# Peptides against a protein of PDB entry 9GMZ: the designs that were tried, part 14

Target 1, 343 residues: chain A of PDB entry 9GMZ
Amino acid sequence: TGFPLELLTRPATERLAYFENYTVAHPRLKEVYEILMRTIAEPAGASFIFVYGASGVGKTTLRLRVEQKLTELALPKLESDRARVPVVGIEAIAPESRYFNWKEYYTRALITLEEPLIDHKFDYGVRGISRDNFGKINVESKVVAPALRRALENALIHRHPDVFFVDEAQHFGKVASGYKLQDQLDCLKSLANMTGILHCLLGTYELLTFRNLSGQLSRRSVDIHFRRYCADSPEDVQAFKSVLLTFQQHLPLAETPNLVDHWEYFYERTLGCIGTLKDWLKRVLSDALDREATTITLKDLQKRALSVAQCQKMFKEIQEGERQLSETEADVQNLRSALGLGA

## One batch from the design tools (peptide; aimed at target 1 A239)

Design b1_p11_4_s2 (made by RFdiffusion4, then SolubleMPNN; from b1_p11_4, 6 letters changed)
Fold by OpenDDE base, seed 2:
Structure b1_p11_4_s2 (fold): chain B 343 residues (1-343), chain A 11 residues (1-11)
Amino acid sequence: as target 1 above (343 residues)
Amino acid sequence: SRRRFIAGVAP
């Protein structure tokens, strides 16, 4: 099934919005979705879930689909339990300074926990945090990070979400020293322990530094690797071609473009990352709609493609991440030797 | 209702 044909008579903004909101349910996304949903339902004493993969693999899409599903599952109870929020998702912001801004993080989390029609009588126990007439949280500039943390702890306990998502979580690691990275991780660990709320950190392969930083965290974490499609796997190539076929059917254009015939070029410029592919096609679709074009051409694709130099840089980062996840016989032997098990 | 509101703002 393709896009609704009625879109061809609609404004360019509506046609673009359709494609932006469209999600291809590809094999890797389905697999990671099922693992993540199962882990949230049965965390087995885990306090953290790490979801890592290449930039543009589709982690934000995964988060949004899980948030949607958890919300849908909670809907029958939310009218009786006016305090509960089913799920919370925020994006970690890259620090402008050498230090992660915890005040901003706590403020964003508090704002995201507040929805219209929840229990407005909840007291955060912190002066300078109030609700406006619309139920929105206002945080006065004088409120310090430790007070915002206490407010967030109280809010998470009271609202009791099934999971707290942090997207772009590699930004917690952007600190000048390994010691400061440990402090950031200890802060997150303490928040999860104090609230009893499961945390899911989504990010790039830079999250592997967090995974390996604390043995106590590693014991209380579940790892989910969101892999790209690999050109050396016939199954992965077929899955990637199937994604191209689905996207070409869902581009709201009068003439269906043949994307599948150009699969090698799409692979070369996306490295098997479906989010990168979708973002590329969004740019190309926007250009086509602006020109009132009936279709997209190879020339239109080339105009919005990532450069070879950008692809080479991204591929190097992917290869390093994939290498770190490859267990070598040498790593096993080193661990066994260190444990006194012998070679 | 809260349910209808949340259903409308769900991602």
Scores: peptide ipSAE 0.095, ipTM 0.771, DockQ to the pose 0.023
OpenDDE base, seeds 1, 3, 4, 5: peptide ipSAE 0.000, 0.079, 0.073, 0.000; ipTM 0.298, 0.745, 0.732, 0.416

Design b1_p11_4_s3 (made by RFdiffusion4, then SolubleMPNN; from b1_p11_4, 6 letters changed)
Fold by OpenDDE base, seed 2:
Structure b1_p11_4_s3 (fold): chain B 343 residues (1-343), chain A 11 residues (1-11)
Amino acid sequence: as target 1 above (343 residues)
Amino acid sequence: MRQVFHSGVAP
């Protein structure tokens, strides 16, 4: 089934918004979604989930779909427990300085957790944190990071989400020394342990640095690798072509463009990353709608494609991440074999 | 024990 044909009579803004909100349920996304949902339901004493993969693989899409599903599943319980929030999700910001801004992190987490529609006012036990007349959390500039942490700990305990998501979590690792990265992990670990709330960190292969830093986190973490599609796998090529076919059917244009015939060019400029593909098609659709075009051409695609130099850089970063994972899998297998645990 | 899941690796 394609897009609703009624969209062709709607403003360009509604047509673009339809495509922006559309999600292709591709095999890798489904697999990682099922693993993540199962791990949240049955964490087996884990305090952390790490979801890592290439930039533009679709991690934010995964998060949003899990947040939606956890909210839907919690609705019957939320009628009886008005204090509960089923899920909370934030994005970690790249620090402008050499140091991660914990004050900003705690403030954003607290604001996101304390939705204005929650009738149950909670006392955070911290002076300078209040709700405005609209129920929105206000944090006074004088409130220090340790006080904001205590407020967030109390809020997480009281609201008891099934999971706390942190997107772009590689930004915790942007510290000039390995020691400072360990301190960041110990801080996050302490927050998860004190609240009893499962944390899910989503990010690039830079999250693999967190994998090697703490043997204690390793014992209490679940890793989920969100892989791209690989051109050397016939099954992955077919899945990628199927995604292109689905996107061409869901572009709200008068004439359906043939994206599938250009699959190699799409693969070359996305490296098998479906988020990168969607973002490319969004830019091209926006340009087509602005011109009142009936379809998308190869020339329109070329105008908004990533450069070969950008793709080469991204591919090098992917290859390094995939290499580090393959080495770690071999190390685990070698360790199991050395322990007399069969392969 | 650390659990590791890889998308597209056949079990």
Scores: peptide ipSAE 0.055, ipTM 0.560, DockQ to the pose 0.584
OpenDDE base, seeds 1, 3, 4, 5: peptide ipSAE 0.044, 0.049, 0.049, 0.039; ipTM 0.540, 0.548, 0.550, 0.507

Design b1_p11_4_s4 (made by RFdiffusion4, then SolubleMPNN; from b1_p11_4, 7 letters changed)
Fold by OpenDDE base, seed 4:
Parts: C-alpha cells; sequence; structure tokens
Structure b1_p11_4_s4 (fold): chain B 343 residues (1-343), chain A 11 residues (1-11)
C-alpha cells in the first residue's frame, strides 16, 4: 500500500507532514517494540529499562510509538481516573556547562508530566510553581533544584505513569569524572525508588558505561539492544532493502523513485540505521517539493547525504559500542562456564 | 490503529 494519491494535489506542507508522520514497521523496530511493551507491562521488580543502540537507529521513533500505544491502552481507565498520566517522555539535554543541569531536567520533566489538558490540578507542595491561565506550568527562577525534585517526585506519585522515558540519556554520562557519573546514577535510582515509577533510559552505546558502573542498577534493570542492520547478514540486507521499498512507496511524489537499486549507497550513508535513512529522505523530499519535482534523483540524494567523514566517525562509534556488547556477552558465557552452569 | 504498525513490513 502506497501513500494516498490525493496528497499529490495537496500543499507541500501536507505532503511533507505525511512522510514525517509515516513509520516503517521494520523487523528490528517491531522486535524491540514488543520486548519494551512486554517489559513495561510486567517489569518483574525492575526499576530501569535501558534501550541502547547506534545514533539514528530509531530510538526516538520507538519511544513515540510506545507512548502512543500506552496512551491508547490507558484511555478506558483515564475516563475514571482523570488524575493519571499513562506515560511521560522527555529528552535529556546536553549540558551547556561541565555539569548536568538537574534544575532544567526536573523543570522539563515536570512541565511534560503536567500537561495543560489535565483536569485535576495537583499541589506540588513547592512555592514558586504555578499554572498560568492556559494551564501551563510556570516555574519561578528562585525555585532550587532540590525543591523541583520534590515537586517531580510528588507529581510522578500522583500521576502514576506506567513508564518515565528519558531519550538521549547518554547526556547524563557527560561528566568529567566516573565519581560524578555514579552520583547521577544514584540520583536517578533514588528518584525511581522514591516514586515507584519505572524509568526507561534510551540512548547510544554510551549507556553501557552506566550499566558497568552500577552493579546495583544491573540487578534492577532490563537491557534492550536496538541493533542496526548489518551488511554481512543476508537477512539484514533484505530487511534494509524492504525498508527502502516501503519508503519509495510512501514518498508523496508523482513518479515513484527507485531507491532499492541504490541500496548500497543508502547503506553506506546510513550504516544500516533506519532513523538516519528517514531523516535523509525527509530532507530530500523537502527539496523536491520546494522545486515541484515529480521525483527524486541520485543527485538529489547526494546533495543531502552525510559526508564520508561523518559516516566514518559514526561507524567508529558504532563499532566500539558493538565491541563492548560482544565482550559483555562473552564475559557472561565465561562466568556461566566457570560456575558450572553449562553452556 | 495497530494495523498501521504491522503493515509497514514490506513482504
Amino acid sequence: as target 1 above (343 residues)
Amino acid sequence: SARRFISGVAP
């Protein structure tokens, strides 16, 4: 099934919005989605879920689809429990300073959790937190990070989401010392323990550093690896080609481009990361729509491709992350063998 | 709809 043909008569903005909102249900996304949904439904005493994978693999798309599904599943219960928020998702921001900005984190989390459409207003127990006439939370500049933390703890307890998502969670690790990273992990652990809310941290392979630093988090965490497609796997190559075929059918252009014939070039410039592929195609589609073009060409693709230098850097980061995972799997097998548990 | 998520795997 392709795009709705009526889009060809619509404004460029509607055509672009269609493609932006379109999600290919590729095998790796489906697998990770099913694991994540099951883990959220039955956390089995876990306080954390770690979802790690390459930059541009599609973690944000995964998060948004899970948020949508959890909201849809909660709708019948939300009619009776108007105070409940089914899910909350934020993106961790890279600190402007050498230190993670906890005040900004707590403020963003609180603003996201307390949507204007929530009928039941909650008292945060903190002076300088209010709602405006539109129901939007306002946090006065005088409110300090410990007070914002208490407000967030109270809000999480009251709203009781099934999960709290933190995207780009590797930004918690951007501290100058391993000691400061441990303090941040202990802070997150304390927040999860105090609220009883399951936390899902999504990020790059830099999240593996968090797993290794806290043996206590490892006991209360579920790990989910969101893999890219690998060119050395025939099955992965076929899945990647199928994604290209699906995207070419869903580009709202008068003439369907043949993306599949250029699969090697797409793989070279995306490293098997479907999010990177989608973002590339969005840029190319935008350019084509601006020119009122009937199709996209290889030249149009080349104009918006990542440079070879960018791809080489990204690939080095991916290889290092995949190496660290392979070592940890081998270490587990060696430990099992050493314990006499057999293979 | 759950169908839109399932249908995106090209056979």
Scores: peptide ipSAE 0.005, ipTM 0.401, DockQ to the pose 0.051
OpenDDE base, seeds 1, 2, 3, 5: peptide ipSAE 0.000, 0.000, 0.000, 0.000; ipTM 0.385, 0.369, 0.362, 0.389; seeds 1, 2 fail the geometry check

Design b1_p11_5 (made by RFdiffusion4)
Pose (drawn by RFdiffusion4):
Structure b1_p11_5 (pose): chain A 343 residues (1-343), chain P 11 residues (1-11)
Amino acid sequence: as target 1 above (343 residues)
Amino acid sequence: ISVSSALLSRS
């Protein structure tokens, strides 16, 4: 397989768009996608889905692909319920203040729930907020956060989304003190419990500070680790080389450059993160199409790679996250002994 | 190519 040969006649813009729209279902992403879809289809009391992963591993692409896939299920279901949004997805806003702005979060979440059939919803539940009949949801600055949250709860319990996505969930950790971390997530737990809607949280390894704050949160959450490819295990190396081969065969050029020969350097500057690899390859392809180059040279790759210091910071954070998420037989034995079960 | 599960246990 490979890129369509017709693209050679087309201008560089078509090649670049093709490569941008190209995706690879590498094994780690496939497994994480399968687990996430299975868990969304049946939460069974869980009120959170944590998706831990390094920067550029593909969390956002996973969210988008699962959103698109779930939207497919909604079309047959719509014949039964005319007013139902299948999936709602938003991004956590990094606040300018010391603490996360819950009022702005509620406002954006309610705004994202705009639908053309707004007549079905009628009143949101609290005065002061309504659509301006121009397709935009208007909220009043005098409306307090408890009333806005109550309106969001009513809107969510009316629409009943399958899953609620909060991309970049590490921004929830912006707090004004050292004790507000548990409350920051308890508020979202209460919202999810009352609305009966699973809140899937995606973020980098900084989200691990939101892992196990309390037993209640521990039970109300499901951990999904989007692990990067590690050079330690040969199987992961084989998979990383294989992804490079797929990219080598699928980037539009006159002749396919050799990328497997330089797999070590790619891993050095990408740490196995597939998104970081694709971004680099797309940048190099864009640089090459400017000069109409027939192949990719190592010099081109080196020109637009990542700095050593940046990769050192990436690896330090990744090592900390993998160390915190590691599970061994020793932990299982310790838990069995402390529980008094034995063996 | 196979990989381990992405699901983590809870304590």

Design b1_p11_5_s1 (made by RFdiffusion4, then SolubleMPNN; from b1_p11_5, 4 letters changed)
Fold by OpenDDE base, seed 4:
Structure b1_p11_5_s1 (fold): chain B 343 residues (1-343), chain A 11 residues (1-11)
Amino acid sequence: as target 1 above (343 residues)
Amino acid sequence: ISVPSALLRSY
């Protein structure tokens, strides 16, 4: 079934919002969603979940859908436990300085956790943290990072989310030395241990560096690989074509564009990453709506495509990440063989 | 846990 035909008579803003909010349930997203939901429900003593994959594979979409589902599942319990937050999700920001800004991280986490709609106010135990008349958290500039950490620890304990999501978590790794990366991991580990809250870090293949540096995190972590679609797999090519077919049916335009016939061009400029594909189509749809166009042409697609140079850079980063995973799988097999467990 | 049909539209 395509988009609601009534959208053709609606403002461009509503037509664009429809497509922005639309999510294709493609096989890799479904698989990772089911694994992640199961792991959150039954963490089996894990303190961390790592979700890694290519930039633009759809990790943010996965997070938002899991957050929505966890909220829906918690609604009946939230009527009796008004202090509880079912899930909290933040995006890690790339530091402007050589060092990760923990003060900013704790502030953003606290603001996100302490939404205005929560009836039960919590005392953070920290001077200079308050709520305004709208219930929004205000953090005074004088509040130091260790105090913000304590406030966040107390808030996480009190609100008891099923999971704390950190998107773009590779930004914790943007520290100039391996020692500083270990310090960041130890800081996150300490936060998870002190609160008893499961942490899910979503990011690029740069998160594999985090996994490899902490043998202690490996014992308390679950790994989830969010794979792209590969052109060398007939099944993956068919899944990618099916995603294109679904997107063409859900573009709120008077004439349905033929995206499937151009699947190779879409693959070339997305590398099999559905998030990259969706963001490209959003830009092209926005341009088409601004022109009151009846359809999308190949020229419209070309105007908003990533450059070949951008795609080559992204592909090199993907290949390096996929290589590191393949080496890790080989290392596991070598370890099993060395232990006498057989192949 | 099934993928919510309301949240994820199947192709």
Scores: peptide ipSAE 0.008, ipTM 0.441, DockQ to the pose 0.045
OpenDDE base, seeds 1, 2, 3, 5: peptide ipSAE 0.000, 0.000, 0.006, 0.000; ipTM 0.369, 0.370, 0.449, 0.399

Design b1_p11_5_s2 (made by RFdiffusion4, then SolubleMPNN; from b1_p11_5, 4 letters changed)
Fold by OpenDDE base, seed 2:
Structure b1_p11_5_s2 (fold): chain B 343 residues (1-343), chain A 11 residues (1-11)
Amino acid sequence: as target 1 above (343 residues)
Amino acid sequence: ISVPSALLPSY
């Protein structure tokens, strides 16, 4: 089934919004989604979930789909527990400074937890945190990070989400000289322990460095590798072609573009990352809609493609991450063998 | 707005 044909008579904004909101349920996304949903439902004493993979693999799409599903599943319970928020998702911001801004993080988390529609106003017990007449949180600039942390701890306890998502979590790794990345992990660990709320950190392979620094978190974390599609795997190539076929059917254009015949070019410029592919097609669709084009051409694709230099950089970062994982897997296997546990 | 999702067709 393709896009709703009625979209062809709709404004360009509506056509673009359809494609933007469209998600292909590709094998790797589905696998990671099922693992993540199961782990959230049954954390088995875990305090953290780490979801790592290439930039543009689709981690944000995964998060948003899990957030949606957790919200849908919680709706019957939210009628009886009006204080509850089923899920919280934030994006960690790259620090403008050489250190992670915890004050900004706590402020964003509080603002995200306290949607205007939440009936039960919680008193944070912190001066300079207020609600407007619409229920929106206002945090005064004078409020210090330790006070915001206490407010967030209290809010998380009161709202009791099934999970707290932090996207782009590799930004916690950006510490100033003299600070240890361990201190950031210990801060997050303390927040998870104090609140009893499961934390899910999504990030690039830079998150592996963060994950490996805390031997204590290793015992209370679940790791999920969101892999890209690899051109050396026939099954992965088939899955990637099937994604292209699905996207070409869901581009709201009068003539269905043949994306599948160009699969190698799409692979070259996305490295098997479906998020990168979707973002590329979104840009190309926007250009096509702006010029009232009936279809997308190879020239249109080329105009919005990542450069070869960008792809080479991204590929090096991916290879380094995949190498680190392979080494970690080998180290685990060597450890198991050394322990007499066998293969 | 219901987010359209499709299962990947067998290619």
Scores: peptide ipSAE 0.007, ipTM 0.404, DockQ to the pose 0.036
OpenDDE base, seeds 1, 3, 4, 5: peptide ipSAE 0.006, 0.007, 0.006, 0.000; ipTM 0.427, 0.446, 0.424, 0.384

Design b1_p11_5_s3 (made by RFdiffusion4, then SolubleMPNN; from b1_p11_5, 4 letters changed)
Fold by OpenDDE base, seed 4:
Structure b1_p11_5_s3 (fold): chain B 343 residues (1-343), chain A 11 residues (1-11)
Amino acid sequence: as target 1 above (343 residues)
Amino acid sequence: ISVPSALLRSF
């Protein structure tokens, strides 16, 4: 089924919002979603889930769909337990300084966890944290990072989410020394241990550095690889073409564009990353709607494509991440062989 | 080439 035809008579803003909110159920997204949902339901003593994959593979889409589903599943219980928040998700921001801003992280986490719609107010036990008349959390500038941490620990314990999501979690790693990265991981580990809340870190292949630095985290973590589609796999190429076919049916334009015939160009400029593809098509759709165009052309696509230089940079980062994973798989086989378990 | 009907669904 395509988009609702009634959208063709609606404002450009509604047509764009339809496409922005539309998610293609592609095989890799479905697979990772099912693994992640199962792991959240039955963490088996894990304190961390690592979801890693290429930039633009669709990790934020995965997070938002899991957050939606966990909220829907919790609704019947939330009628009786009005203090509970089923899920909390934040995006880690790249530090403006050489150091990760823990004060900002804790503040954003508290603001997200303590939404205005929560009937049961909680006392954070920290002076300078309050709610305004709209129920929004206000944090005074005088509140220090250790106090914000204690407030977040107390809030996480009280609200008891099934999972705490941190998107773009590779930004924890931007500290110039392996020692400082270990301190940050120990800080996150301490937060998970003190609260008993499962943490899910989503990010690029830079998260593999986190996995390798802490043998203690590896024993309490579940790893989920969100793969891109590869052009050397006929099955992956067919899945990618199927995504293009679905998107062309869900672009709210008078004439359905033929995206599938240009699949190689779409692959060249997305590297098999469906998030990158969706964001490209959003930009092109916005431009088409602004011009009141009946369709999109190859020229419209070219105008909003990533440059060849951008794609080459992204591809090098992907290849390095995929290489590190292949080495890890080889290390597991070597370890099994050395243990006498056979390859 | 029959696109599996499952891939054409919104998720």
Scores: peptide ipSAE 0.005, ipTM 0.430, DockQ to the pose 0.049
OpenDDE base, seeds 1, 2, 3, 5: peptide ipSAE 0.000, 0.000, 0.005, 0.000; ipTM 0.372, 0.350, 0.408, 0.382

Design b1_p11_5_s4 (made by RFdiffusion4, then SolubleMPNN; from b1_p11_5, 3 letters changed)
Fold by OpenDDE base, seed 2:
Structure b1_p11_5_s4 (fold): chain B 343 residues (1-343), chain A 11 residues (1-11)
Amino acid sequence: as target 1 above (343 residues)
Amino acid sequence: ISVPSALLSSR
């Protein structure tokens, strides 16, 4: 089934919004979704989930779909427990300074946790945190990071989400020496331990440095690798072509573009990352809608493609991440073999 | 293989 044909008579904004909100249920997304949902339901004493993969693989899409599903599943319980928030999701911001801004992080987390429609006002026990007349949290500039941490700890305990998501979590590491990275991980670990709330960190392969630095987190973490599609796998190529076929059916254009015949070019410029593919097609669709075009052409695709230089850079970062994972898998295998656990 | 409803575009 393609897009609703009625969209062809709708404004360009509605046509674009349809495609933006559309998610292809591709095999890797489904696999990671099922693992993540199961792990959230049954964390088995884990305090952390690490979801790592290439930039543009679709981690944010995964997060948003899990957040939606957890919210839907919680609705019957929220009627009886009006204080509960089922899930919290934030994006970690790249620090402008050499130091991660914990004050900003705690403020954003607190604001996101305190949805304005939550009737149950919680007293955070912190001066300079208030709700406005609309129930929105206001944090005064004078409130210090330790006070915001206590407020967030209390809010997380009171609201008891099933999981706390941090997207772009590699930003915790970008400015830290190995020691500062450990301190940041210990801070997050302490927050998870003090609140009893499961934390899910989503990010690039830079998150592998977090996994390797904290031998204590490794015992209380679940690792989920969100893999890209690989051109050397016939199954992955077929899955990637199937995604292209689905996207071409869901582009709200009068004439269905033939994306599948250009699969190699799409692969070359996305590296098998479906998020990168979706973002590319979104840009091309926007341009086509602005021109009132009936379809998209190879020239339209070329205009919005990542440059070869960008793809080469991204590919090197992917190869390094995949290499580190293969080494870690080999180290685990060697450890198992050394323990007399068969391969 | 049933596609989880959450992965479909919620109308």
Scores: peptide ipSAE 0.006, ipTM 0.407, DockQ to the pose 0.044
OpenDDE base, seeds 1, 3, 4, 5: peptide ipSAE 0.000, 0.005, 0.000, 0.000; ipTM 0.405, 0.412, 0.367, 0.397

Design b1_p11_6 (made by RFdiffusion4)
Pose (drawn by RFdiffusion4):
Structure b1_p11_6 (pose): chain A 343 residues (1-343), chain P 11 residues (1-11)
Amino acid sequence: as target 1 above (343 residues)
Amino acid sequence: SLKLSYHSESA
């Protein structure tokens, strides 16, 4: 397989758009996707889905693909329920203040729930907020956060989304003190418990500070680790080389450049993160299409790669995250012994 | 009760 040969006659813009729209279902992403879809289809009391992963591993692409896939299920379901949004997804806003702005979060979450059939919802639940009949949800600055949250709860329990996505969830950790970390997540727990809607949180390894704050949160959450490819295990190396081969075969050029020969350098500057690899390859392809190059040289790859210091910071954070998320038989035995079960 | 955790396997 490979890129369509017709693209050669097309201008560079069509080649670049093709490569941008191209995706690879590498094994780690496939497994994480399967686990996430299975867990969303049946939460069974869980109120959180944590998706831990390094920068550029593909969390956002995963969110978008699962959103698109779940939207497909909604069309047959719509014949039964006219007013039902299948999936709601938003991004956590990094606050300018010392603490996360819950009022702005509620405002944006309610705004994202705008639908053309707003007549079905009627009143949101609290005065001071309504659509301006122009397709935009208007909220008043005098409306307090408890009333806005109550309106969001009512809207969510009316619409009943299958899953609620909060992309970049590490921004929830912006707090004014060292003790507010548990409360920051307890508020979202209470919101999810009352609305009966699973809140799937995606973020980088900084999200691991939100892992196990309390036993209640520990039970109300499901951990999904979007591991990167590691050079230690040969199977992961084989998979990384294989992804490079797929990219080599699928980037539009006159002749396919050799990328497997330089797999070590790619891993050196990408640490196995597929998104970081694709961004680099797309940048190199854009640079090459400017000069209408027939192949990719190593010099082109080196020109638009990542700095050593940047990759050192990436690896340090990745090592800390993998160390924190590691699970061994020793931990299982320790838990067995402490539980008094034995063996 | 124990927490549910899923780690992706080696390819």

Design b1_p11_6_s1 (made by RFdiffusion4, then SolubleMPNN; from b1_p11_6, 9 letters changed)
Fold by OpenDDE base, seed 1:
Structure b1_p11_6_s1 (fold): chain B 343 residues (1-343), chain A 11 residues (1-11)
Amino acid sequence: as target 1 above (343 residues)
Amino acid sequence: MLRRVFRASVA
């Protein structure tokens, strides 16, 4: 089933918003969604979930879908437990300095956790944290990071989300030294342990470097690899073509563009990353709507495509990440040897 | 937060 035909008579803004809010339930997204939902339901003593994959693979889409589903599942309980927040999700910000801004992190987490519609006034036990008349959390500039942490710990305990999502979590690793990386990781561990709240860190393959710094995290974390589609896999190519077919049916244009016939070009310029594909199509759709075009042409696609140089750089980063996740027989042998196990 | 009602289609 394609887009609602009534959209053709609607403003360009509504047509674009339809496509923006549309999600293709492609195989890799479904797989990772199911693994993530199961892991959240049954963490088996894990304190962390790591979801890693290429930029533009769809991690944010995954997060938002899980947040939606967890919210839907919690609705019956939220009628009785009005203090509960079923899920909280934030984005980690890249540090402007050699130090991660924990104050900003805790502030954003606290603001996100404290939805304005929560009737239950919570005392954070911290002077300089208040709610406005709209129920929004205000944090005075004088409130220090340790106080904000305590406020967040108390809020997480009280609101008891099933999971705390941190998107762009590779930004925790963007610090000046390995020692500071360990401190960041210990800070996160402590937050998870003090609250009892499962943390899900979503990020690029740079998150692996951060993940591998702690053997203690290794035993208390679940790893989920959100893979791109690979052109060397017939099944992945077919899945990618099916995504293109679905997107072409959901572009709110008078004439359905044939995206599938250009699948190789789409693959070349997205590297099999569906988020990158969606963002590309969104830009092209916006241009088409602005000019009141009936369809999208190859020239329109080319105008908004990533450059070959951008794709080459992105592909190199992907290959390095995929290589780090490739368990070689040599890696197994080296581990066995280091353990005093025979070859 | 605008609850983006994501419409999911099976590809």
Scores: peptide ipSAE 0.000, ipTM 0.380, DockQ to the pose 0.034
OpenDDE base, seeds 2, 3, 4, 5: peptide ipSAE 0.000, 0.000, 0.000, 0.000; ipTM 0.384, 0.374, 0.398, 0.413

